# Designs tried in a protein design run: peptides against a protein of PDB entry 5HOI. Part 110

Target 1, 351 residues: chain A of PDB entry 5HOI
Amino acid sequence: FRYMPFSPAGTPFGFTDRRYLTMNEVGYVSTVKNSEQYSITVSFFDVGRFREYHFEDLFGYDLCFLNEKGTLFGQSKTGQIQYRPHDSIHSNWTKIIPLQAGERITSVAATPVRVIVGTSLGYFRSFNQFGVPFAVEKTSPIVALTAQNYRVFSVHYSQFHGLSYSLSELGTSSKRYYKRECPLPMSLPNINSDMKKDANLDYYNFNPMGIKSLFFSSYGDPCIFGSDNTLLLLSKWRSPEESKWLPILDSNMEIWKMSGGKETTDIHVWPLALAYDTLNCILVKGKHIWPEFPLPLPSEMEIRMPVFVKSKLLEENKAILNKKNEIGADTEAEEGEEDKEIQIPVSMAAE

## One batch from the design tools (peptide; made by RFdiffusion4, then SolubleMPNN)

Design b1_p15_4_s1 (from b1_p15_4, 8 letters changed)
Fold by OpenDDE base, seed 4:
Structure b1_p15_4_s1 (fold): chain B 351 residues (1-351), chain A 15 residues (1-15)
Amino acid sequence: as target 1 above (351 residues)
Amino acid sequence: SKREAFKKRIEELLS
């Protein structure tokens, strides 16, 4: 196993001179290799809100995180990071993260208020949006980061314990944990089954964890999309005992259903974000499981909870109704709501 | 609907 630089929905070069460093609901960052340098382009889906920009990268940035205010770049080996606001009002800043021998920056994240750097030795470094450091914490080795506002979702890897996750809030004075290095029930890439095709080996070498992306939902829930093409959402994370990972989408199964049961082995979902009950994604057709150039337009996939989760929600709703009836609240149970497509309750996302 | 649009996009990719 090797710690590789991870960026949300980043793609490998493959046989090309270009790749996506990251992509999400805001846009996509591409890099093109030109001799010993790179040309980076930051592109946006909302072209009315943001202007595309490009710059020459002499450092070979292999880490990236895009948000609504700026782009964070990182170089995994040198420890250099750069934050570039999208506006011209705020200045770019560059910093070198001190790395130990063999240490790599494995992931970076940025919000409008925080910058986070995670390393292969488990150094978790936090900064404000201006690169002023808050703290350095030692954790298990970090393999992926995402952040929203003050919240950070970190994925950790141990050879002994596999994947774990943390959910933390980076306040002004202290870090609070909602979850601290809890088991992450995500399937790792199966080398023997998945690597029958050379293209899967290339992707595995780029991303050994198979984490295609991780993000916060619009409701602020941690989401992860693994190599099994299942979207996991962390529900009830404010309640430590009630917190659970929900497999809210099997994207392979959904594509298969939507095709009418045709062979869909060459069609792949590339995750961008979860907005409410909708996965924003790129539909990819071809040998590679990742989008090529030019980037296809994003697609919206409505999230349908699995039948076994729907049944539990029906049972929970029946139990709530029964409790209301026992309390003597004249809630006319309109019998007719049984067929309403149970959306993920906003409460499951908001707690 | 979002579902119909997504279905159409899958059909376009399978054609």
Scores: peptide ipSAE 0.503, ipTM 0.940, DockQ to the pose 0.601
Fold by OpenDDE base, seed 1:
Structure b1_p15_4_s1 (fold): chain B 351 residues (1-351), chain A 15 residues (1-15)
Amino acid sequence: as target 1 above (351 residues)
Amino acid sequence: SKREAFKKRIEELLS
């Protein structure tokens, strides 16, 4: 096993001189190899809100995270990171993360308020948006990170325990855990069955965990999209005993249904984000499971929760409503609107 | 609808 640098929805070079470092709902970051240097372009889907920009990369950045305020870059071997705001008001900053012998940065994440660095030895490093360090924590080896506001979703790998996840909040003074190194029920890529196609081997060598992307939903729920093309959502994470992973979308099954049952083995979903009940994604046609150049326009896939999951959520929602009606107690507790667990809208589309 | 637009895009990729 080898720890590889992970970025959300990043693509391999393959046989080309160019790849996507990352992509999400905001935009996409590409890099082109020019001899010993790289040219990086940061592009946006909302061209009216953001201006595309480019720069020369002499370091060979292999890690990237894009948000609405800036782009974080990282070099997995040297430990160099760079944050570039999209606006001209805030300055770029660069920092070197101290790495031990054989340690690699495996993932980076950035929000408008936090920068996070995860390593192959399980060092979790947190910073503010200006690169001021908060803390260093030792965890299980980190293989993937994403963040939204103050919240961090981390994926860990142990040779003994497989995949685990953590969900944490990075306050000003302390880190709070909602989940700490809990088992992650995601299927790993099967080397023996899937490696018969050269394209799958190239992708496996780039991303051995098969995590195509991870993100927070618009509701703030952790989402992960694995090699099985199933979107998993962590539901009820505020309630430790009720928290569960929901398989909210089988993208292969949905493409197959929409085709009228035709062979769709050369059509692939590349995940960007989950907005409400809609997966924002790139539809890829061809041999490679990842988007090539030029990037196709994003597509919106409506999420239809599986009948068994839908039924269970309906029963749970009825049980919660019944308990709220039995506890008719007058407690005017102004618990601020922000902490309400947004129920996944069970679209009762009775088609 | 979003579903119809997505279905149309799948049909375009299969043609």
Scores: peptide ipSAE 0.502, ipTM 0.941, DockQ to the pose 0.577
Fold by OpenDDE base, seed 2:
Structure b1_p15_4_s1 (fold): chain B 351 residues (1-351), chain A 15 residues (1-15)
Amino acid sequence: as target 1 above (351 residues)
Amino acid sequence: SKREAFKKRIEELLS
């Protein structure tokens, strides 16, 4: 096993000179090989909100994370990271992460308020959006990161324990754990069955964990999309004893149903984000399970899970909060109630 | 609906 650089929904070069470094609901980052250098392009789905930009990469960035405010780049071997705001108001910054002999940056994540670097030795490094360091923590080896606001979802790998995950909040004063190195019930790629197709071998060599992407939902729930094309959502994560992974979508089964039961073995879902009850994804046709160039427009796949209950309960809780505010109950209680996890009634999980 | 749009996109990819 080799620790490979991971970026959410990143694609391999394959037999081409180009790949996607990352993609999500905001946009996609591509890189093209130009002899000893690379040309990077940061593109957006909302062309009215953001302006596409490009630059020459002399370092060979192999890690990327895109958010609504900027793009974080990393070089897994040298330890160089660069943050590039999308606006021209904020300056770019570059930093070298100190790496031990044989250590690699395996994943990077960035929010408007935090930058996170994870390594093959399990160094978890946190920074603010300006590259000012907060802390260095030693964890199990990190294989993937994502972040939303102050929250970080990390995936770890041990040869003895397999996959684990952590969910943490990076406050101003301290790191809080909601989950710390708990077992992750994700299926790993099956080398023996799937490797008969050369295209699957190329993807496995690029991403041996088979994690196509990981993200937070619009409701702040950790999501992971593995090689089995199942979307897992972490439910009840604020209650450590009640927390569970929900298989909210089998994307192969849903494509098969929507086709009217036709063979759909050449149609692949490439995950971008979960917005409410909808998986944003790229539909890929062909031998490769990943999108090629040009990138197809995103598609929206509706999730029939009791997420309908969560949206309705959120609307009901907002309506209850608005009614409490109209009744003149004192303002000091508001900061603590927005973060209450909505309990889904057990009766609605059975249909 | 979102489902009808997605179904149409699958039908287009199967053609």
Scores: peptide ipSAE 0.503, ipTM 0.942, DockQ to the pose 0.537; fails the geometry check
Fold by OpenDDE base, seed 5:
Structure b1_p15_4_s1 (fold): chain B 351 residues (1-351), chain A 15 residues (1-15)
Amino acid sequence: as target 1 above (351 residues)
Amino acid sequence: SKREAFKKRIEELLS
């Protein structure tokens, strides 16, 4: 096993000189190898809101995170990171993360207010959007990061314990944990069964955890999309005892159903984001499970939770609403909009 | 619907 640099929905080079460093609902970042240099392009799906930009990369950035305000780049071996605001009014900044011998940056994340760096030795480093450090924490080895506002979803790996996850909030003075290194019930890629196809081996060498992407939903819930093409959502994470992973979409099964039961082994979902009840994704046709160039337009896949999961979530939401109604009216004012649990839209309950 | 648009895209990819 080797720790590899992870970025959300990043693609391998394969046999080409180009790849996607990352992609999400905002856009996609591509890199092209030109001799000893790289040319990076930051592209956006909303061309009216953002302008595409490019630059020459002399460092060979292999880590990337895109948000609505800027792009974070990282070099896994050297420890260099760069933040580039999308707006030219704001200055770029560069920093070197101190790495021990053999340590690698394994993942980076950025929000409009936080920058996070995770390493193969489990160093969790937090910064503000200007690269001012807050803290360094030692955790289990970090393999993936995503962040939304002040919240961080981290995935950890131990050779002895497998995958774990943490959910934390990075305040100004302290880190709060909602979940701390809890077991992550995600299936790892099976080397013996799936590696009979050369294309799967190339992807495994690029991403041995098989985590295609991780993100927060529009409701602020941690989501992960593994090699099994199942979208997992962390429900009720505010209630430590009630928190559970929900398999909200089997994308292979949904493609198969939508085809009318045809052979669909050459059609792949590449996840971007979850907005309400809709997975934003790239539909890929071919031998490779990842999108090639040019990038196809995003597709919207409606999530129909199984009736059994819907009924439980509806009962649970009713129980929460009833508990809130039994706690008298006067506390309505200070629960900021951020603490609204996933209300399954009534539309998802009716079909 | 979103479902019909997605179904159409799958049909286009299977053709």
Scores: peptide ipSAE 0.503, ipTM 0.941, DockQ to the pose 0.563

Design b1_p15_4_s2 (from b1_p15_4, 9 letters changed)
Fold by OpenDDE base, seed 1:
Structure b1_p15_4_s2 (fold): chain B 351 residues (1-351), chain A 15 residues (1-15)
Amino acid sequence: as target 1 above (351 residues)
Amino acid sequence: SIRDKFKERIEELLK
């Protein structure tokens, strides 16, 4: 096993000169080999909101994270990271992460307020959006990171314990754990079954964990999409004893159903994000399980989960808040109520 | 519906 640089929904080069460094609901970042350098393009799905931009990469960035405010780049071997705001108002910044001999940056994440760097030795480094460091923590080896606002979802790997995950909040003064190196019940790539196709071997060599992507849902729930094409959602994560991974979508089964039971072995889901009750994804047709160039338009897969209850409960809570405001009750809106865990009724999790 | 659009897209990819 070797630690490889991971970025959410990143693709291998394969036999091409180009790949996607990352993609999500905001857009996609591509890199093209150009002799000894790379040309990076940051593209957006909402072309009205954002302007596509490109730059020459002399460092060979192999890590990327895209958010609504900027793009974080990293070089796994050198430890260089760069943050590029999408706007021209804010300046780019570059930093070198100190690496030990043989250490690699394995994943990077960025929100509008935090930058996170994880390494093959389990160094977890946190920064603000301007690259000011907060802390360095030693964890189990980090293989993947994602972040939303102040929350970080980290995946760890041990040869002895397999996959684990952490969920943490990066406050101004402290890190809080909701989950700390708990077992992650994600299936690893099956080398013996999947490696019969050369394309699967190439992907395994690029991403040995088979994590196609990880993200936070629109409700702030950690999501992971593995090599088994199952979307897992971490539910009840605020309640440590009640927290569980829910298999909210078998994408292969859903494609098969939607085809009317036809052979769909050449159709692949490439996950981007979970928005409410819909998985935003790229549908890929072909031998490769990942999107090639040009990128197909995103598709939406409906999730048959009780996520409808979260939306209704949020709407009901907003309606209750609005009614309280109309009645002129000086109920100090405890800013803490919006972050209350929307309990999904048990009855809806069984259908 | 979202489901109908997804179905249509799968049917297009199966051609």
Scores: peptide ipSAE 0.554, ipTM 0.950, DockQ to the pose 0.536
Fold by OpenDDE base, seed 4:
Structure b1_p15_4_s2 (fold): chain B 351 residues (1-351), chain A 15 residues (1-15)
Amino acid sequence: as target 1 above (351 residues)
Amino acid sequence: SIRDKFKERIEELLK
């Protein structure tokens, strides 16, 4: 096993000179090999909101995280990271992460307020959006990171314990754990069954964990999409004893149903994001389970959340709103960032 | 519907 650099929905080069470094609901980042250099392009799905940009990469960035404000790049071996705002108002910054001998940056994440770096030795490094360090924590080896606002979802791997996850909040003064290195019930890629096809071996060598992507839902729930093409959502993570992983979508089963029960072995879901009750994804047809170039238009898959989960998310959101209203009655309005009222889509309220 | 659009896209990919 090797710790490989992970980026959400990143693709291998395969037999090509180009790949996607990352993709999500905001857009996609591609890199092309140009002899000893790389050309990186940051593209957006909302072309009216954002302008595509490119730059020459002399470092060979193999890690990437895209958000609505900027793109974080990382080089797994050298420890170099670069943050590039999408706007021209804010400056790019570069930093070297100190790495031990044999240590690799395995994942990076960025929000408008935080930058996170995870390593193969389990160093969790946090920064603000300007690259000012907050803390260094030692955890189990980090294999994947995602972040939303102040929240971080980290996946860890131990040869002895398998996959675990943490969910934390990176405040100004302290890190809070909602979950700390809890077992992650995700299936690992099965080397013996699936690797008979060269294309699966190439993907496994790129991503040995088979984590196609991880993200936060629009509701702020941790989501992970593994090699089994099942979308897992962490429900009730605010209640440590009630928290559970929910298989909210079997994408292979949904494609099969939508085909009318035809053979769909060459059709694959590539996950981007979970928006309310829809998985935003790329539908891929062909030999490779990942999107090639040009990138197909995103598709939306309706998730069949168990009715019990929709009602509980509604109840939890109402209970959070009510608790905020009760606490807001006594003490002066410190401008706590308005936890954006989770507008429950009318579709979820009608079922 | 979202479902109908997804179904249409699957049917296009199966041609």
Scores: peptide ipSAE 0.554, ipTM 0.950, DockQ to the pose 0.513
Fold by OpenDDE base, seed 3:
Structure b1_p15_4_s2 (fold): chain B 351 residues (1-351), chain A 15 residues (1-15)
Amino acid sequence: as target 1 above (351 residues)
Amino acid sequence: SIRDKFKERIEELLK
């Protein structure tokens, strides 16, 4: 096994000189190989909110995380990281992460308030948005990171224990764990069955864990999308004993249903984000399971959330609304249609 | 609906 640099929804070069470093609901970051350099472009889906920009990359950034305020870049081998705000008001900053012999940065994440670096030796490094360090923690080897506000979702790998996850909150003075290195019930790519197509081997060499993306939902629940094309959501994570992974979408099954039961083996979902009850994704047609260039427009896939998740989301939204009302913010919340019958996926209705 | 738009996009990709 080899630790590879992971970025959310990042694509391999394949046989091309270009790839996506990352993509999500905000936009997409692409890199093009020049002879000794790379040209990076940061593009946005909301062109009215953000201006596309590009720069020359002399370092060969192979890690990226995009948020609403800026882009974090990393070089897995050298330990260099760069944060680039989207606005011109805030300055770019660069830092070198000290790496041991053979250590690699495996993932980076950034929010408007935190920067996180994870390594192949399990060093978890936290910074503020200005690159001021908070702490260094030793964990199991980190293979993927995402973050929202102060919360961090980390995926770990051990040769002995397989995949695990942590969910933590990075306060100003301390790190709180909601979950700490708990088993992650995600299937790893099956080399023998899936590698019959050369395209799958290229992707496996790029991403051996098969994690296409991980993100927080709009409600702040950790989500992961694996090689099985199933969206997993961590429910009830605030209650450690009640917390469980929910397979909220089988994307292959949903595409098959929408096709009217036709062969859909060349249609692939590439996950971007989960907004409410919709998976924002790229629909990919072809041999490669990842989007090529130009990037197709995003599509929305409706998820059939389990009843108890919707009820909890309604309670959390009511609790957020009640807290806003206690703070004196007159936001007219439209009474959304309560009566949408939550169809449990047929695969879940068999219990 | 969101579902109808998604279905339409799948039908386009299957042509």
Scores: peptide ipSAE 0.555, ipTM 0.949, DockQ to the pose 0.587
Fold by OpenDDE base, seed 2:
Structure b1_p15_4_s2 (fold): chain B 351 residues (1-351), chain A 15 residues (1-15)
Amino acid sequence: as target 1 above (351 residues)
Amino acid sequence: SIRDKFKERIEELLK
């Protein structure tokens, strides 16, 4: 097994001089190899909200994370990271992460308030948005990271225990764990069956865990999309004993149903984000399971899960809160009420 | 609907 640099929805070069470093609901980052240097372009789906920009990369960045405020880049071997705000008002910053012999940065994540670096030796490094360090923690080897606001979803790998995950919050003074190195019930790529196609071998060499992407939903639930093309969502993560992974979408089955039962072996889902009850994705046609150039327009897949109950319960709870505020009850709105998990009634989960 | 748009896109890719 080899630790490879992971970025959410990143693609291999294959037989081309260009790849996507990362993509999500905000946009996509591409790199083109020009002799010994690279040209990086940061592109956005909302062209009215953000201006596309490019720069020369002399370091060969192989890690990337895109958010609404900036782009984090990393070089897995040298330990160099760079944060580039999308707005020119804020300065770019560069830092070198100290790496031990044979250590690699395996994943990076950035929010408007936090920067996270994970390594092949399990060093978890946290920073603010200006690159000021908070802490260094030793965990199991980190293979993937994503973050939303102050919350971090990390995937770990052990040769003895396989895949695990952590869910943590990076406050101002301390790290809180909601989940700490719990088993991750994700299927790994099957080397023996799938390696008969050269295109699958190239992707496996790029991403041996088969994690196409991981993200937080619009409701702040951790999501992961594996090589089996199943979207897993972590439900009830605030309740340690009730927390479970839900298979909320089999994307191969949904494509097959939408085709009217035709052969769809050359149509692939490439995940971007989960917004409410819809998976934002790129539909890929061809031999490669990843998008080529130019990038197709995003598509939306409706998830049939009772997440529709979560949106209605959110609207109902907001309507109840607004009615309580109109009735002039000086209930001190404890700042903690926005973080209450909406309990879905058990009766609605069975239909 | 979102579902109808997705179905249309799958039907386009199957041509």
Scores: peptide ipSAE 0.555, ipTM 0.951, DockQ to the pose 0.510

